# Designs tried in a protein design run: peptides against a protein of PDB entry 4Z63. Part 111

Target 1, 334 residues: chain A of PDB entry 4Z63
Amino acid sequence: LCLGMNDLTGNIPEDLFHLKRLNLLGIQENRLSGSLSREIRNLSSLVRLDVSWNLFSGEIPDVFDELPQLKFFLGQTNGFIGGIPKSLANSPSLNLLNLRNNSLSGRLMLNCTAMIALNSLDLGTNRFNGRLPENLPDCKRLKNVNLARNTFHGQVPESFKNFESLSYFSLSNSSLANISSALGILQHCKNLTTLVLTLNFHGEALPDDSSLHFEKLKVLVVANCRLTGSMPRWLSSSNELQLLDLSWNRLTGAIPSWIGDFKALFYLDLSNNSFTGEIPKSLTKLESLTSRNISVNEPSPDFPFFMKRNESARALQYNQIFGFPPTIELGHNN

## One batch from the design tools (peptide; made by RFdiffusion4, then SolubleMPNN)

Design b2_p16_2_s1 (from b2_p16_2 with E6G I10V S11T N16D)
Fold by OpenDDE base, seed 2:
Structure b2_p16_2_s1 (fold): chain B 334 residues (1-334), chain A 16 residues (1-16)
Amino acid sequence: as target 1 above (334 residues)
Amino acid sequence: VVISSGSSWVTSFDPD
């Protein structure tokens, strides 16, 4: 049953929960309000539940043990409060969980040993607090993780060295500390292609350690951290780099010539730093910016990217990074 | 905090 993208108001009629054979319930992008009924437990055949972009409130009901076929739960942009229900945090069938932009709070706890099918997790823009869950690497299929705009004070857990499945990771604006430790740990994630750490590590030094290596890194965003230091030498070995944003830091020194050696680099933002010297001539030879078509394997997270061109502009959604215009931003340097 | 320029918002996975 798909009733999304309408102007429906009120609560879900209780009689709807008598549909025992229902595989898909999509009621997203409406004005539905009230609590999400516990009676969703009656939808025992449910594979996909989309209640996103509504006015739902209250706690998410703890009934997911009665939904053994549920693979997709989309509840982003509602007013849900409380934590992730225990039955949801233990779901062996769930592939994708999106609860972005709610008011969920408390410690983030997932039973990753039970969540054997979880591959995408979006819990961005909530009120989770405490530390990052140390057991996330136990979610052996977890590829896409957005935990941005929560309050995860502290450091990246040491256990994340074993996060083999991790490919797309955003921790932007989550009050993280110790960038040296974070990078030292995350370099062990051999499938990591996209790393976003914006608005963390305030005032720290960007490590220039030649022992760091990110072989599969395609997207690196570490903007607005007030980071000191220079362009890190270890980054020169990330030959697959496509997008680099180090804007709004306090980086100094010259822009190194090796920045132009990246064959797939099409988006470079080093603006609002303190770089000096000449613009490397190698930037004029970037293959991705010429008329030559380059085959690039683009990272594809299940959650979109968002670009805001200015403070007054609405955020634009991009499903692929190649949707971004080829860009070299070197403005506002000294 | 809104970053008015660059790709900081582009890859944050956070429109809100």
Scores: peptide ipSAE 0.028, ipTM 0.697, DockQ to the pose 0.243
Fold by OpenDDE base, seed 4:
Structure b2_p16_2_s1 (fold): chain B 334 residues (1-334), chain A 16 residues (1-16)
Amino acid sequence: as target 1 above (334 residues)
Amino acid sequence: VVISSGSSWVTSFDPD
């Protein structure tokens, strides 16, 4: 049943929950309000539940133990409060959980040993607090993780060295500290292709440790952190780099010539730093910018990217990196 | 340009 993208109001009719053979319920992008009924438990054949972009409130009902076939739960952009219900946090069938842009709170707790099928987690823009859950790496298939815009204080857990499945990771604007530790840990995530750390690590030094290595890194975004230091030498070994944003920091020194050696680099923003010297001539030789047909194998995270040109501008949402135009931005440097 | 993810800049869609 697909009723999305309408102007439906009120709550879900109770009789709808008698549809025991229903595999897909999509009621997204409406004005449905009230609590999400616990009677969804009656939809025992449900594979996909999309209630996103509504006015639902209250706690998410703890009935997911009665939904053994549920693979996809999309509840982003609602008014849900409380935590992730226990049955959802223990779901062995769930592949994708999207609860972005709600009012979920407390400590983030997932039973990753039970959530054996979870591959995508979007909990961005909530009110989760405390530390990042140390057991996230126990979600052995978890590839996409968006935890941006929460209040996860402290450091990246040491356990994330074992986060082998991690490919797309966003922790933007989550009050994280110790970028050196974070990068030192996350370099062990050998499948990591996309790393977004914007609005963290305020005023820290960007580490220039030659021992750091991100083999498969395609997207690195560490903007607006007021980071000090220079362009990190370790980044030069990330040969698959496609997008680099280090804008709005306090980075100094020269832009190194190796920045032009990235064959797949099509988006570079080093603006609003304190870089000095000459623009490397090698930037004019970037292969990705000389050909319109860039056959780049782009990472495809399940979470969106947001671009804000200035503080007063509305953020632009991009679902794919492909949506980013080829760009070299070096403005507002010394 | 400041790039972020996970609705970090989408205050207009924040239900609060």
Scores: peptide ipSAE 0.025, ipTM 0.703, DockQ to the pose 0.103
Fold by OpenDDE base, seed 5:
Structure b2_p16_2_s1 (fold): chain B 334 residues (1-334), chain A 16 residues (1-16)
Amino acid sequence: as target 1 above (334 residues)
Amino acid sequence: VVISSGSSWVTSFDPD
């Protein structure tokens, strides 16, 4: 049953929960309000539940133990409060959980040992507090993780060295500290292709440790952190780099010539720093900017990117990085 | 350009 993208109001009719053979319920992008009924437990054949972009409120019902076939739960952009229900946090069938842009609070707790099928987690823009959950690496299939805009504070857990499944990771604007530790840990994530750390580590030094290595890194975004230091030498070994944003920091020194050696680099923003010297001639030879051939193997996280040109500008949403125009921004340096 | 995965603004979430 798909009723998305309408102007439906009120709550879900209770009689709908008698549809025991229903595999898909999509009611996204409406004006549905009230609590999500616990009677959803009666939809025992449900594979996909999309209630995103509504006006739902209250706690998410703890009924997911009665939904053994549920693979997809999309509840982003609602008014849900409380925590992740225990049955949801223990779901062995769930592949995708998206609860971005709600009012969920408390400590983030997932039983990753039980969540054997979870591959995508979007909990961005909530009110989770405490520390990042140390057991996330126990979710052995978890590839996409967005925890941006929460109040975690502290550091990236040491256990994330074992996060082998992690490919797309965003922690933007989560009050994180110790960028040196974070990068030192995350370099061990062998499958990490996309790393977004914008609006963290305020005023820290960007590490220039040549021992750091991100072999598969395609997207690195560490903007608006007021970071000090220079262009990090360790980044030169990330041969697959496609997008680099280090804008709105306090980075100094020259832009190194190796920045032009990245064959796939199509988006570079080093603006609003304190870089000096000449623009490397190698930047004029970037194949990605001269060729119309787009790489087929571009990273595609399940979470969107938001681009904001300045503090007063409207944020633009991009579902894929290739949606960004080929760009070199070196403005506002001295 | 500042890139993030979530709205960092106090205003209503209005993605393009």
Scores: peptide ipSAE 0.025, ipTM 0.688, DockQ to the pose 0.095
Fold by OpenDDE base, seed 3:
Order: C-alpha cells, then structure tokens, then sequence
Structure b2_p16_2_s1 (fold): chain B 334 residues (1-334), chain A 16 residues (1-16)
C-alpha cells in the first residue's frame, strides 16, 4: 500500500493494521500526525515501512520483535523523540534504518551483534549525544553510515580501525575533535570510499603524514573546519579520488601539481583558503574533465548527497556522485 | 535547521 505524496492528515486508521499480509506500507510525504501506533506490530508480513516526511511525534514503538521480516524502516523527517527502541536496535532482519531529521536523543546504542543484516544507517540530524558507539564495527555488514549533525563529542573510536564493511561515512557537523586521530583510524577502513567530515575539528592542523593512506577513497569532503596546514601529501596516493572539497579552511602553500594526476577527479573545491602560487597546469589536463569516454565506478550510498548553495536555499539532492557538475573552484584565495 | 557557516555552499549527506 502506497499513499505517499498526498495531503493526508490525522492518524493512520486502525483498520489498516489488520492487513496481516501487507508487505509494503508507504505513507511518506503527508501530514500524518500523532504517535506511530504500536499496532504496526500486527503487520507481521511487513518488509518495508516508510513513514518519512510526516508529522509523527512521540517515541517510536518498541514492537519490532513482532516484525520478523522488516528490512526497511524509513522514518526520516518526523518529530520522533526518545531513543531507538530496543527491539529495533536488536533487529536481525533490518537492512536499512533511516531516522534522519528527527528529535531522537540520548546515547546512540545499537546491538550490532544482533543486527546481522544492517547495511545502511542514517541517523543524521538528531539529538544523539555522548560518544560515537564503539561497537558499530560489530555490525559486520554496515556499509553506509550517516551520523552527521548530532552532538557527538570527542574522537573517532579506536575500534573503527576494524570497520571493514564501512564504505560511506558522514560525520559532518558533529563536534568531533582530533582530525589526526580520526584519519589515522579511518585509513584502516579498507573499503572506505566516501568520507565527509565537514564542520568538525575546528582550527586543527590537517595532518601531512606520508604514512596515511586511503587506497579506495573516492570522495573526501572536509570543508569549513578552519584547518591549518597545506595540501596533504598522503592524499596523492588516493588514485581513485573523484571529489575533493577542502573549502573554507586556512590551508596555505601551493596547490601541488599532483592534484592534476587524479584520472577520476571531476569535482575540486579548494576555495576560501590561503593557497598561494600559481594554478597547476596539470589541472587543465584532468582526464575526467577532458575525456568523455572515462568509465569510472561511482560510489552509491543508500542516502544521497546534498549540496546547499546559499544558507537560505534548499539543498540540491544528488543521488549519484557524478550528478555533481564537473567543477574546479579555487576562488577566494590569497 | 539552517547551517550558518559563512560558506557559499555546503556539501553533506544531510540537507537539514
């Protein structure tokens, strides 16, 4: 049953929960309000539940132990409060959890040893506090993780050295500290292709340690951190780099010529830094910008990228990295 | 939630 993208108001009719054979319930993008009924427990055949973009409030009901086939739960952009229900945090069937843009709070806790099927987690823009959960690497299939815009403090856990499944990771604007430690840890994530760390590490030095290596890194976004230092030499070894945004930092020195050696680099933003010297001629020879015949593997997280132009403007959604226009932005340097 | 960063634009997984 799909009733999304309407102007439906009120609560879900109780009789709907009598549909025991229902596999898919999509009621997203409405004006449904009130609490999400605990009677969803009666939908024992449910595989996908999408209640996103509504006016739901209250706590998410703790009934997921009665939904043994549930693979997809989408509840982004609601008014949910409280924590992740215990039964949800222990769901062995759940593949994707999206609760972005709610008012969930407290310590983020997931029983990763139980959540054996979880591959995508979007909890961005909530009120989770404390530390990043150290046991996330125990979610052995967890590939996509968005924890941006939460009130996490401290550093990336040391345990994330073992986060082998991690491919797409956003921690943007989560009050994280110690970029050197973070990069030192995350370099061990052998499958990491996308890393977004914008609005963290305020005023720290971007490490220029040749021992750092991100072999599979395709997307690196570390904007608006007021980072000091220079273009990091270790990045030159990330031969698969497609998108680099280091804008709005305090990086100095020359833009190195090796930046033009990235065969797949199509989006570069180094604007609003303190770079000096000449623009490398190699940038004019980027294969991705000059050749239309380059086949590049595109990272495809389960959640889209967003580009917000102007603080008051709506963010533009890009479902694919290559949806970004080919860009070289070097403006506003000295 | 509007992110006020003084930036002309922001890239994120989160548009909020």
Amino acid sequence: as target 1 above (334 residues)
Amino acid sequence: VVISSGSSWVTSFDPD
Scores: peptide ipSAE 0.029, ipTM 0.701, DockQ to the pose 0.215; fails the geometry check

Design b2_p16_2_s2 (from b2_p16_2, 5 letters changed)
Fold by OpenDDE base, seed 1:
Structure b2_p16_2_s2 (fold): chain B 334 residues (1-334), chain A 16 residues (1-16)
Amino acid sequence: as target 1 above (334 residues)
Amino acid sequence: VVISSGSSSVYSFDPD
């Protein structure tokens, strides 16, 4: 049943929950309000539930133990409060959980040993607090993780050295500390392709440790951290780099010539730093900017990117990395 | 230009 993108109002009729054979319920992008009924438990054949972009409120019902086939739960952009229900946090069937842009709170806790199928987690823009859950690497299929815009304090857990499944990771604006530790840990994530750390590590030094290595890194965004230091030499070994944003930091020194050696680099923003010297001539030879054929077939994170040119500008949403225009921004340097 | 992800924006309260 797909009723998305209408002007439906009020609550879901209770009789809808009598549809025992229903595999897909999509009621997204409406004006549905009230609590999400506990009677959703009656939809025992449900594989996909999309209630996103509504006016739902209250706690998410703890009925997911009665939904053994549920693979996809989309509840982003609602008014949900409380925590992740225990049955949801223990769901062995769930592949994707998206609860972005809600009012969920408390400590983030997932039983990753039970959540054997979880591959995508979007909990961005909530009110989760405390520390990052140390057991996330126990979610052995978890590839996409957005935890941006939560109140996570402290450091990236040491356990994330074992986060082999991690491919796309965003922690933007989550009050994280110790970038040296974070990078030292995350370099062990051998499948990590996208790392977004914007608005963290305020005023810290960007490590220039030659022992750091991100083999498969395609996207690195560490903007608006007020980071000190220089262009990190370890980044030169990330041969697959496609997008680099280090804008709005306090980075100094020269832009190194190796920045032009990245064959796939199509977006570079080093603006609003304190870089000096000449623009590397190698930037004029970037193959990705000279050839029209950017390979569109690269995996992208499930979470969107937001680009904002200035404080007064509207944020532009990009659902795919290749949605970004080919860009070299070096403005507002010395 | 500042790039962020998820639903975080440097200059907007809620980009969603």
Scores: peptide ipSAE 0.050, ipTM 0.704, DockQ to the pose 0.119; fails the geometry check
Fold by OpenDDE base, seed 3:
Structure b2_p16_2_s2 (fold): chain B 334 residues (1-334), chain A 16 residues (1-16)
Amino acid sequence: as target 1 above (334 residues)
Amino acid sequence: VVISSGSSSVYSFDPD
C-alpha cells in the first residue's frame, strides 16, 4: 500500500493494521501525526515500512520482534523521541534503517551481533550523545553509515580498524576530536570509498603522515574544520579519488602537482584556505574534466550530500556524487 | 562551497 506524497492528516486508521498480508506500507510525505501505533506489530508480513516525512512524534514502538520479515524501515524527518527500541536494535532481518532528522536521544546502542543483515544505517541529525558505539564493526554487513549531526564527543573508536564492511561513512558535525587518530584508524577500513568529516576537529592539524594510506578512497570531504597544515602527501596514493573538498580550512603551502594526476578527480574544492604559489599545470590535464568518457564507478551512499554555496544560502541536497558538476574551486586563497 | 552530509535542513530543496 503506497499513499505517499499526499496531504493526509491525522493518524493511521486502526483498520489498516488488520492487513496481515501487507508486505509494503508507504505513507511517506504526508502530514500524519501522533504516535506511531504499536499495532504495526500486527503487520507480520511487512518487508518495507516507510513513514518518512511526516509529523509523527513520541517513541518508536518496541514491536520489531513481531516483524520477522522487515528489511526496510524508513522514518526520516519526523519528531520521534527516545532511543532505538530494543527489538529494532536486535532485528536480524533489518537491512536498512533510516531515522535521520528526528529527535532521538541518549547513547546509540545497537546489538550488532544480532543485526546480521544490517547494511545501511542513517541516524544523521538526531540528538544522540556520548561516544560512537565501539561495536559497530560487529555489524558484519554494515556498508553505509551516516551518524552526522549528532553529539559524539571524543574520538573514533580503535575497534573501527576492524570495520571491513564500511564503505560510506559520514560523521559531519559530530563534535569529533583528534583527526590524526581518526585517519590512523579509518585507513584500516579497506573498503572505505566515501569519508565525510566536515565540521569536526576544529583547529587541529591535518596530518601529513606518509604512512597513511586509503586504498579505495573516492570521496574525501573535510570542509570547514579550520584545519592547519598543508596538502597531505598520503592522499597522493589514493589513485581512485573522484571528489576532494578541503574548503574552509587554514591549509597553507603550495597546491602540489600530484593533485592533477588523479584520473577520476572531477570535483576539487580547496577554496577558502591559505594556499600559496602557482596553480599546478597538471590540473589543466585532469582526464575526468576532458571530453573522454572515463567510466567511473560512482560510489552511491544512501545518505545525501548537502552543499552550501554561502553561509546564508540554503543547503542543496545531492543524492548522488555525480550530481556535483565537474568543478575546480580554488577561490579565496592568499 | 561547504559540502556536508546528513544535514536534513528542513528546507533542502532537491534541485532535481
Scores: peptide ipSAE 0.034, ipTM 0.681, DockQ to the pose 0.086
Fold by OpenDDE base, seed 4:
Structure b2_p16_2_s2 (fold): chain B 334 residues (1-334), chain A 16 residues (1-16)
Amino acid sequence: as target 1 above (334 residues)
Amino acid sequence: VVISSGSSSVYSFDPD
């Protein structure tokens, strides 16, 4: 049953929850309000539940133990409060959980040993607080993780050295500290391709440790951190780099010539730093900028990217990395 | 340009 993209108001009729054979309920992009009924428990055949972009409020009902086939739960952009229900946090069937842009709060707790199928987690723009969950690496299939814009604080847990499934990770604007520790840990994530750390690590030094290595890194975004230091030498070994944003930092020194050796680099923003010297001639030889067909048929994270030109500008959403225009931004350096 | 992720947006897209 798909009723998305309408102007439906009120609550879901209770009789709808008697549809025992329903596999898909999509009611997204409406003006549905009130609490999400616990009677969703009656939808025992449910595989996909999409209630996103509504006016739902209250706590998410703790009935997911009665939804053994549920693979996809999309509840982004609602008014949900409280935590992740215990039954949801223990769901062995769930592949994707998207609860971005709600008012969920407390300490984030997931039983990752039970959530054996979880591959995508979007909890961005909530009110989760405390430290990052140390047990996230126990979610052995968890590939996509967006925890941006929460009230998290502190450092990346040491346990994330074992986060082998992690491919796309965003922690933008989560009050993280200790970039050296974070990078030192996350380099062990052998499948990490996308790392977004914008608006963290305020005023810290970007580590230039040659022992750091991100083998599969394609996207690195560490903007607006006021980071000090220079272009890190360790980054030169990330041969698959496609997008680099280090804008709005306090980075100094020269832009190194190796920046032009990245065959797949199509988006580079080093603007609003304190770089000096000449623009490397190697940048003019970037193969990705000379060929129009950046058929980057690579899997993108399930979370969107947002580009903001200035503080007053509206953020532009990009759902896929290839949606970014080929860009070299070197402006506002002295 | 500052790139971030996981923010509230007016448009929602889920590839799945």
Scores: peptide ipSAE 0.038, ipTM 0.691, DockQ to the pose 0.078
Fold by OpenDDE base, seed 2:
Structure b2_p16_2_s2 (fold): chain B 334 residues (1-334), chain A 16 residues (1-16)
Amino acid sequence: as target 1 above (334 residues)
Amino acid sequence: VVISSGSSSVYSFDPD
């Protein structure tokens, strides 16, 4: 049943929950309000539940143990409060959980040992607090993780050295500390291609340690951290780099010539730093900027990117990295 | 330009 993208108001009719053979319920992008009924438990054949972009409130009902076929739960952009229900946090069938842009709170707890099918997790823009869950690497298929805009005070857990499934990771604006430890841990994630750390590590030094290596890194975003230091030498070994944003930091020194050796680099923002010297001539030889046809059928994260041109501007949403225009931004340096 | 991910509330529907 697909009723998305209408002007439906009020509650879901209780009679809808008598549809025991229903595989897909999509009621997204409406004005549905009130609590999400516990009678969802009666939809025992449900594979996909999409209640996103509504006015739902209250706690998410703890009924997911009665939904053994549920693979997709989409609840982004609602007014949900409380935590992740225990039955949802233990779901062996769930592939994708999206609860971005709600009012969920407390400590984030997932039973990753039970969640054997979980591959995508978006909990961005909530009110979760405490530390990052140390057991996230136990979610052996978890590839896409957005935990941005929560209050995860502290450091990246040491256990994330074992996060082999991790490919796309955003922790932007989550009050994280110790960038040296974070990078030292995350370099062990052999499948990591996208790393977003914007609005963390306030005033720390960007490490320039030659022992750091990110073999498959394609997207690195560490903007607006007030980071000190220079362009990190370890980044020169990330030969697959496509997007680099280090804007709005306090980085100094020269822009190194090796930045022009990245064959796939199509987006570079080093603006609003304290870089000095000449612009490397190698930047004029970037193949990605000269050849239009990089049909990079590369996997993108399931979480959106937001581009803010200035502090007063509305953030622009991009669902794919390749939606970014080819850019070299070196403005507002010394 | 500041790029972030998951950090913009597109529509906070505060249900009254």
Scores: peptide ipSAE 0.063, ipTM 0.677, DockQ to the pose 0.074; fails the geometry check

